# Peptides against a protein of PDB entry 6FRK: the designs that were tried, part 210

Target 1, 411 residues: chain A of PDB entry 6FRK
Amino acid sequence: NEEVLNAMLKEVCTALLEADVNIKLVKQLRENVKSAIDLEEMASGLNKRKMIQHAVFKELVKLVDPGVKAWTPTKGKQNVIMFVGLQGSGKTTTCSKLAYYYQRKGWKTCLICADTFRAGAFDQLKQNATKARIPFYGSYTEMDPVIIASEGVEKFKNENFEIIIVDTSGRHKQEDSLFEEMLQVANAIQPDNIVYVMDASIGQACEAQAKAFKDKVDVASVIVTKLDGHAKGGGALSAVAATKSPIIFIGTGEHIDDFEPFKTQPFISKLLGMGDIEGLIDKVNELKLDDNEALIEKLKHGQFTLRDMYEQFQNIMKMGPFSQILGMIPGFGTDFMSKGNEQESMARLKKLMTIMDSMNDQELDSTDGAKVFSKQPGRIQRVARGSGVSTRDVQELLTQYTKFAQMVKKM

## One batch from the design tools (peptide; made by RFdiffusion4, then SolubleMPNN)

Design b2_p22_7_s2 (from b2_p22_7, 15 letters changed)
Fold by OpenDDE base, seed 2:
Structure b2_p22_7_s2 (fold): chain B 411 residues (1-411), chain A 22 residues (1-22)
Amino acid sequence: as target 1 above (411 residues)
Amino acid sequence: LDDEVENFELILKRIEELKKLA
């Protein structure tokens, strides 16, 4: 029994190391899991695998919890949020994402570019802010980030902004001069929150980097970037352990809306390859797919029409990037993304919808749509001409529909 | 919660099947 436990723990530890979890944290987790498992309960015929998975899940949840309450902005007050992090961490993009997130929630939000080191930093911020219709401040001539940050914060305080985000200079390396500059900016503007931005792709270097920032600057929050469906989330655990600060948001792509509040359980579930069932349920609920009670009822009765398929394609299109949805589904390994770009999958769905847009209500609402087309082959030619596709493309759609309708009848 | 999760797993399974067809 102990040998089986040790073998299973070794597999879990290997998977966590492959997910860029720090080796010290993995060792500590192994000891904590081993101490939390009652070997006597394992003797009673309980599924040893489920017990170990549950113990691992609980210990990972504890590693993501710093025991410190996350800072939250106060409505109707001036909240100054200073961003810190290395160059290439996604800091500047994350400032824009956070500003856009609060703006969409009805907060008076603005951006300040205090990055004087990087050529074009202000132009990049200005472009992102202008696209999102977010007010911004910066200088093309002032080289002191303390002056820019102070003037920008004062300006936006006087204009009664609620969320004032300050982007600072990043460096390629940890330099004492960078930390001194960050301290001077922090002392001048007196931020309510200091956010450390970390790239998840840095892996094992996350701990040392996060610690270096925390030892020099009073980091109170962490944002993890580049948590795309393929990104190893293990570096996030190292950042929390080193900074003793909560993760408040995650960046999940390059788009301004590829940004979400951090949730511990979904994140750990995804890290373990269990999928983000909760985040996917939340996304489905945010889409108000609740109006699909009628569809679920039809599906329970084994009824599925071409219109029902069209509505499902519309729902999939509304869920956003298909790669993100797939990365939330349990058992979708990395191999499914290898069979074509996300753009190609979306283009295929859009093509199928365009074919269905050329169908009539009798064709769309038939519970045996394939039989309607088989009885009158002239319908296939009409739909093909109307949608600008081949008769073969329409036949392929009908074949797909027939397979789907047969599966629905077997449910 | 169990019915919502089951409905969701069903939707996911259907999305998987639609993708295998695409």
Scores: peptide ipSAE 0.000, ipTM 0.278, DockQ to the pose 0.023
Fold by OpenDDE base, seed 4:
Structure b2_p22_7_s2 (fold): chain B 411 residues (1-411), chain A 22 residues (1-22)
Amino acid sequence: as target 1 above (411 residues)
Amino acid sequence: LDDEVENFELILKRIEELKKLA
């Protein structure tokens, strides 16, 4: 029994190391899991694998929880949020994502570019802010980030902004000059929250980087970026451990909407390849798939139309990249994120929708859509011409629809 | 395409399961 436990723990430890979890944390987790597993309960014929997985899951949840309540902005107040992090961490993009998140929630939000180190920083911020219709401040000529940050914060306070986000200079390396600059900015603007932005793809370097920031500035929140890539997010555990600060949001892609509130349980589930059931529920609920009571009722009756398929493709497209959705489904391992070019799958869905946009209501709303097309082949040619595709592409769509409709009829 | 359809079926099944839990 102990040999089997040790073998399974070795596999889990290997998988956590491959997920960029810090070696010290993996070692500590192994010890905690060994101490939490009652070997007598394991002898009673319980599924040893499930018990170990549950113990590992529980200990990972504890590693992501710093025991500190996340800072939240106060409605009707001016909340100053300072961003800190290395160059390439996605800090500037994350500032825009956070600003957009609060703007969509009905907060009066603005952005300040206090990055004087990178010549294109203000242009990048301005471009992102303009696309999202977020008010912004910065300078092309002022070289002191303290002046820019102070003037920008004062301006937006006077204009009664509720969320004032300050992007600071990134560096390629941990340099004392960077930390001095960050301290000067923080002292000048007196931020209500300091957010450390961390790239999940930096792997084992996450601990040392997060610690270096926390040792110099009062980091109160963490945002983890690039969780759409090959990084399984194990570095997030290192950031929490080093900063003793909660992860408040995660960046899940390049789009401004690829940004979500951090949830501990879903994140650990995803890290372990168990899927993000809760995040999928939230995304499904955010999609207001309330119109899907009618779909669920139709599905229960074995009815599935081309319109129902179109609406489902719209829902998938609204849920974000197909790989992210698949990565949220238990049993679709992390390998599905790596193999699917998200852009290609989205382009395929969009192509299928474009074909269906050339269908008429009789074709879309038919409970036997494929049979409507089979009885009148001229419909296939019309749809193909209307959508600019081959008759083969329309036939392939109808074949897929038929397979799906047959499956729904068997449900 | 068959893999995408199968994946889509699994997504829909999972969405339905999730709605039963919500």
Scores: peptide ipSAE 0.005, ipTM 0.307, DockQ to the pose 0.142
Fold by OpenDDE base, seed 3:
Structure b2_p22_7_s2 (fold): chain B 411 residues (1-411), chain A 22 residues (1-22)
Amino acid sequence: as target 1 above (411 residues)
Amino acid sequence: LDDEVENFELILKRIEELKKLA
């Protein structure tokens, strides 16, 4: 029994190390799991694998819980949120994502660019803010980040903004000059929350980086970026351990919507390759799929139309990157869609939707859409001309639809 | 094309399973 436990723990420890979990944390987890498992309970014929997985899961959940409640903004108050992190961490992009997240929730949100070190930092922030219709402040002439941050915070406080996000300078290294600048900015604006932005792709460097920031500034929250890449997010555990601060959000891609509140259970499930069933349910529920009860009822009756397929493509496009949706399904590894394949798949979905936009209601609402087109080939030519595609592209769409409709009839 | 179709079919099936659990 102990040999079996040790063998299974070795496999789990290997998988966690391959997921960029810090070696010290993996060692500690192994010891804690061994102490939590009663070998006598394992002798009673319980599924030993499930018991070990559950014990590992519980210990990982504890590692991402710093025991400190996450800071939350107060409605009707001015909340100053200062962002800190290295260059390339995704800090500036994350500022825009957080601003957009709060704006969509009906918060009066603004952005301040206090990055005077990076050429084009203000232009990048301005471009992102303008696209999202978020008010912004910064300077092309002022070189002191303290002045820019102070003036911007004062301006937006006077205009009764509720969420005031301050982006600061990053560096490639943990330089004392960066930390001094961050302290001066923090002292001047007195932020309600300091957010450390960490790139998950830095792997084993996460602990040392997170610690260096926490030792210099009062980091109260962590945001982990680039969890859409090959990074399994094990570095997030290191960040929590080092900062003793909760992860509040995760960045899951390059789009402004590729940003979600951190949830412990889904994150650990994903880290273990169990999939994110809860995050998939949440994303499916956020789509206000109330209109999809009718679709599910049709699917239960083996009915599937071209319109039903169109609505599903719209839903997939609203759920965000297709790779993320697939990566939430157990058994679909992150490798199933490279980033290149995702943009191509989204472009393909858009092309298919454009073809369907040239169809009429009789074609879209037919329970046998492919047969409507097969009986009257002139419809294919009409749709092809209307959508600016080949007759072959329309036939390929109809072939795909037929495969789906046949599957739905077998369900 | 077959892999994309299969993936979409799996997603649809999973969405239905999830809605039965909600």
Scores: peptide ipSAE 0.009, ipTM 0.329, DockQ to the pose 0.161
Fold by OpenDDE base, seed 5:
Structure b2_p22_7_s2 (fold): chain B 411 residues (1-411), chain A 22 residues (1-22)
Amino acid sequence: as target 1 above (411 residues)
Amino acid sequence: LDDEVENFELILKRIEELKKLA
């Protein structure tokens, strides 16, 4: 019995190390699980594997919970949120994602670029903010981040903004000068929350980096980025342990919508390869896939139009990356789509939608759309010219539609 | 695209199954 327990714990420890969980945390977890398992209850015929999995799950949940309540913004007040993190952590992108998240929730949100060190930082923030219709502040001439942050915070306080997000300079290395600048900015703007942004892909370095930030600035929240398919997120455990601060959000891709509130249970389930059923249900409910009952009924009747395909592509684009959705389903491994294929697939879907935007209602609503185009080849040339693509690209779309419509007829 | 479409149908079917269990 003890040999079987030790063998199973060794497999779990190996899997956690392969998930970038810190070696010290894995050792501590092994000891805690071994102490929590009653060997007498294991003798009574309970599924030993399920008992060990449950004990491991429970201890991982404790490692992600810092025992500190996450900061939340107060409605009708000016809430200043300062972002800190290394260059390449996804900090600037995450500022825009968080601003967009609060804007979608009906908060009056703005962005401040206090990154004076990186050339084009303000242009990047401005581009992201403009795409999301988020008000922004920054300077092309002012080089002091304290002045920019102070002026921007004052401006947006006077304009009664509720969420004021300040992006700071990120450096490639942990330099004392970076931490001093962060402290000067923090002292000038007096943020209500300091958010540390961490890249999950740094693996075993997560602990040392998170600790270095917490030792220098009053980090109160963590956001973990680059949790795309291959990053199992074990570094998130190290960030919580080192900062003693809750993870509030996760970044799951490059898109502005690839951002979600952190949930402990789903995250640990995914880390263990159990899937994220709750996160899948929440995403499904957020998508209002109930509006697809009519589509599902049409599919059950073997009817599928180019419009139905267009609506499906819109739903796909709203669901976000397929790899993330598949990775939420139990038994679909993280390896189902390579990272390179997903952006290319999304760009391909957008191209297909742009072709369909040049189609008319008769073409879109036909139960045999491919036959409409085959009978009148001039339609292909019209659509190709309207969408700025080749006639071959339109023919490829129609070929794909025909294959799909044939699959639907067999269902 | 055949694999992506098949994956999407499988996802939708699995989502419907999950909604029936919820």
Scores: peptide ipSAE 0.006, ipTM 0.293, DockQ to the pose 0.104

Design b2_p22_7_s3 (from b2_p22_7, 14 letters changed)
Fold by OpenDDE base, seed 1:
Structure b2_p22_7_s3 (fold): chain B 411 residues (1-411), chain A 22 residues (1-22)
Amino acid sequence: as target 1 above (411 residues)
Amino acid sequence: LDSEIENFKNILENIKKLKELE
């Protein structure tokens, strides 16, 4: 039993390391999981894999919980939010995304560009703000970020803005001059929240960068960017561990709407390749699809067919940022997004649909489609031949369907 | 489940609206 546990934990640890989870956190998780698993309960015939997965999930949830309540803006007050982070972290874009998020929630929101170091920083912020119809402040002539930040904050306070976002200078490296400038700006404007913006694509460097910022600036919140399916998100765990600050939002793409509140359980589920059902659910709630009443009624009854899955694939293909939506579907883990561009993800989905096009109505409309195929293996061979794929490809589809159908039955 | 399903409906419609904005 201990050998089996150690083998499975080794696989999980490898997968977490491949997901850019810091080696120290992976070691700690391994020890915590070993301590949390009762080996005697594993002997009782419980699915050892499920038990280990559950233990891993619980310990990952603890790793993203800093034990500190996230700052939230107060309605009817002037909330100053200062952004800090390296150049190329997506900080400026994230300022615009956060401003747009609060504006859409009915907050009187504005943006201040206090980045005097980067040529075109103000033009970029102005362009993003203008597109989103967000009021902005900055200067083409003032070189002191403290003056710009102070004047901008004062202006927008006097105009009774509720959310005042200040973008600061980034640097390519951790430079003492950057931290001094950030401290001067922070002291001048007295922000209610300091947000560290971190690029998830930097992998193992996340810990060291996050720590360097926290050691110099009173970071109270973290935003993780570039979670568009290439970054596996393991760096987010390192950021929380280093900053002892909650992740409040994630950036999931380049569009201004590719920004969502951080949710621990969905994020960990996605990290483990279990899908983001809750984020899929939240994103579906934001979309207000009346046309899915019939699907929703079936899901309420714990019914999910291969036809229902086919219809969902058609919907996803019609819906746009295809990679993101697929990564939210249970069983379409990070491997479906990470192994290709949006076109490859689309091609994979089209392949799955082509396999289902070779199924008959009895197979498609069965509430237990996987059992129909398991009872008559000749059906797998027929479908494989009809769609020009291997029997393995059909089995993989049925495995994905089974995972999803089991989740729907538990709902 | 009802809230989750309602949430799933809303995601699909917002994705549709996002595409209509492109």
Scores: peptide ipSAE 0.005, ipTM 0.292, DockQ to the pose 0.020; fails the geometry check
Fold by OpenDDE base, seed 3:
Structure b2_p22_7_s3 (fold): chain B 411 residues (1-411), chain A 22 residues (1-22)
Amino acid sequence: as target 1 above (411 residues)
Amino acid sequence: LDSEIENFKNILENIKKLKELE
């Protein structure tokens, strides 16, 4: 029992390290999981794997919970939100995303560009703000970020704005000059919330970076960006641990809409390569996919038929917006399903299903459907005529099926 | 096509994992 536990914990620890989780946190998690698992309960025939996974999941949930309630803006008040972070963290883009998020919720929102260091910072903010119809303030002539921030905050307070977002200068390094400028801005505008923006793609550097910001400024919230890329987001755990501040939002792409409130459960599920397990479980339960026991058993045996593929396409179509399904799949970035691609993907699936509707039970239920068609090419012509498609379209479907069946055999 | 295949594989893997959790 202890050997099995140690082996499974080793696999989980490896996966967490590959997800950019800090080695100290992984070590602590391993010790906490070992202490939380009763070996006697594991002896009683409980699903040891499920128990370990649940214990790991529970400890990861604790790592993203700093024990501090996230700051929330007060309706009808003036809420000043100062953004801090390195250059390239996505800070300026995230300011625009947050402003747009609150604007869409009916908050009177504005943006201030207090980045005097980066050439074209104000033009970039102005371009983003104008596209989103968000009021903005900045200067082309004032070089003191304290003056710009103070004047902009005062202006928008006098105009009764509810959400006043201040973008500050970034640097490539944790330089004392940057931190001094940030402190001077913070002291001048007295923000209600200081948001640290972190790029998830910096991996193991997340801890040191987050700590350096927290040691200099009173970071109260974290936003993690670039979670659409290859970054599994393990650095977010390091940011929470270092800042003792909650993650409030995540950036999931380049578009202004690629921004969502942080949810612990979906995030941890994605980090573990489990996807949005809750959202998938909820969707699977909504779909009554209980009937798919037979399918899963076939998949365990490396069997996959054209009928099994058809049933899976039906399930995918029933699970709702493909963008939400694909967002739940580990390794699928949001880029895979632009809103335009969803309708096209659904149309493609419907076309494939229409081709399969013209197949007979012998073709659909064959463990090697492609071989059935290759042995009797007249079947391809029959199916093509029956579905109103070209023989090429049927051959493309069979090629896809063959690739799927080969993947299932490797599972 | 290869991306759709990878999508489908990942969906199947997730469904399999979900049922192993039930």
Scores: peptide ipSAE 0.006, ipTM 0.333, DockQ to the pose 0.122
Fold by OpenDDE base, seed 4:
Structure b2_p22_7_s3 (fold): chain B 411 residues (1-411), chain A 22 residues (1-22)
Amino acid sequence: as target 1 above (411 residues)
Amino acid sequence: LDSEIENFKNILENIKKLKELE
């Protein structure tokens, strides 16, 4: 039993290391899991794998919880949020994402560019802010970030902005001059929250980076970026451990909407390749898939029509990037949808929907749609002509539908 | 196509599990 436990823990530890979890945290987790598993309960014939997975999951949840309540902005007050992080962390993009998130929630939000180090920083911020219709401040001529930050904060306070986001200078590496500049800016503007932005793709470097920032500035929140890439986000655990600060949001892509509140359970589930069930629930609920009761009732009765398939494809398309949806499905690792595969998959879904748009209600609403087409082959030709596709493409759709309908009948 | 089918199956299974959690 102990050998089996040790073998399974070795596999889990390897997978966590491959997910960029810091080796110290993996070691601590291994010890905590060993201490939490009752070997006597494992002897009683319980599914040893499930027990180990549950113990690992529980200990990972504890590693993501710093035991500190996340800062939240106060409605009707001026909340100053300072962003810190290295160049290339996605900091500037994340400022715009956060501003847009609060703006969509009815907060009076603005952006300040206090990055004087990068010549194109203000232009990039201005471009992002203008696209999102977010008010912004910055300078092309002022070289002191303290002056820019102070003037911008004062301006937007006087204009009664509720969310004032300050983007600061990044560097390519940790430098004392960067930390001195950040301290000067922080002292001048007195931020209500300091957000450290971390790139999840830096892997094992996450701990050292996060620690260096926390040792110099009062980081109170973490945002993790680039969780749409090959990075499984294990570096996020290192950031929480080093900063003792909660992750408040995650960046899940390049679009301004590829930004979500951090949820511990979904994140750990995704990290372990278990899928984000809660994030899928939230997205399903946000989509007002209230029509899902009728679908689920049909599915319970083993009924599945071409219309039901069409509605599901619409729902998948409404859920946003297919990569994010797949990353929420247990067993679909983050690797399954390269950006190329996502656009191709969306194009395929759209093609299938275009074929179904040329079907009539009798064809769409038939509980045996494939049989309707098989009995009258002229329907396939009509649909093919109407959709501008081959008869083969329609037959492939019907074959796919038949596979789904058979699966639903077995549910 | 088989991957899309499997994806859709998993989505449906997840939606079913979600409703069992409600």
Scores: peptide ipSAE 0.006, ipTM 0.330, DockQ to the pose 0.129
Fold by OpenDDE base, seed 5:
Structure b2_p22_7_s3 (fold): chain B 411 residues (1-411), chain A 22 residues (1-22)
Amino acid sequence: as target 1 above (411 residues)
Amino acid sequence: LDSEIENFKNILENIKKLKELE
């Protein structure tokens, strides 16, 4: 029995190390699991594998919980959130994602670019903010990040913004000058929350990086980025252990919507390869797929219009990356969609939707939309001109619609 | 797109099955 336990714990430890979990945490987990398992209960015929998996799961949940309540913004107050992190961590992109998240929740949100070190940092933030319709502040001429941060925070406080996000300079290396600049900015703006942004892809280096930030600045929250299908996220455990701060959000891709509140249970389930059933259910519930009952009924009746296809594409775009959704379903391997195909697929869907935005209600609501266009070729030319695409692109859309409508009729 | 659409249908069907299990 002890030999079987030790063999199974060795497999779990190997899998956790392959998931970028820190070697010290894996050793501690092994000891904690071994102490928590009653060998007498294992003798009573309980599924030894399930018992070990449950014990491992419980100890991983404890490693992700710092025992500290996450900071939350106060409604009707000015909440200043300062971002810190290395260059390439996804910090600037994450500022925009968090701003967009709060804006979608009905908060008056703004962004400040206090990155004076990187050429084009302000242009990048401005581009992201403009796409999301988020107010922003920054300077092309001011080189002191303290001045920019202070002026921006004052401006947006006076304009009664509720969420004021400050992006700071990221450097390629942990330099004392970076930490001094971060402290000067923090002292000037007096943030309500300091968010450390960490790249999950740095693996075993997560502990040392997270500790170096926590030792220099009062990190109160962690955001883990680049949790795309290949990053198992074991570095997140190291970040929590080193910072003693909760993970509040995760970044799961490059899109502005590839951002979700951190949930402990789903994350650990995914780390163990159990799938993220709860996160899938939550995403499904957020999508109000109940509005798709009418669509499911139409599909059951073999009816499918271009409007129904448009609504499906909207739902797809709201669900976020398919690879992430599939990676949440137990037994759907991470390999189902290569990373390169997803952005291209989303761009294709957006292009198809733009073509359909140039269609009229008669074309969209026809049960035989392809036949409407085939009978009057002038409609294809109108739609092509209206959407700024070729007549071939419209014909390709109609061909895809026809294939889909034929599949629905066979259901 | 046919494979993505089929995958989407399978996802919706699996989601529906998950909701029916609640």
Scores: peptide ipSAE 0.000, ipTM 0.279, DockQ to the pose 0.101

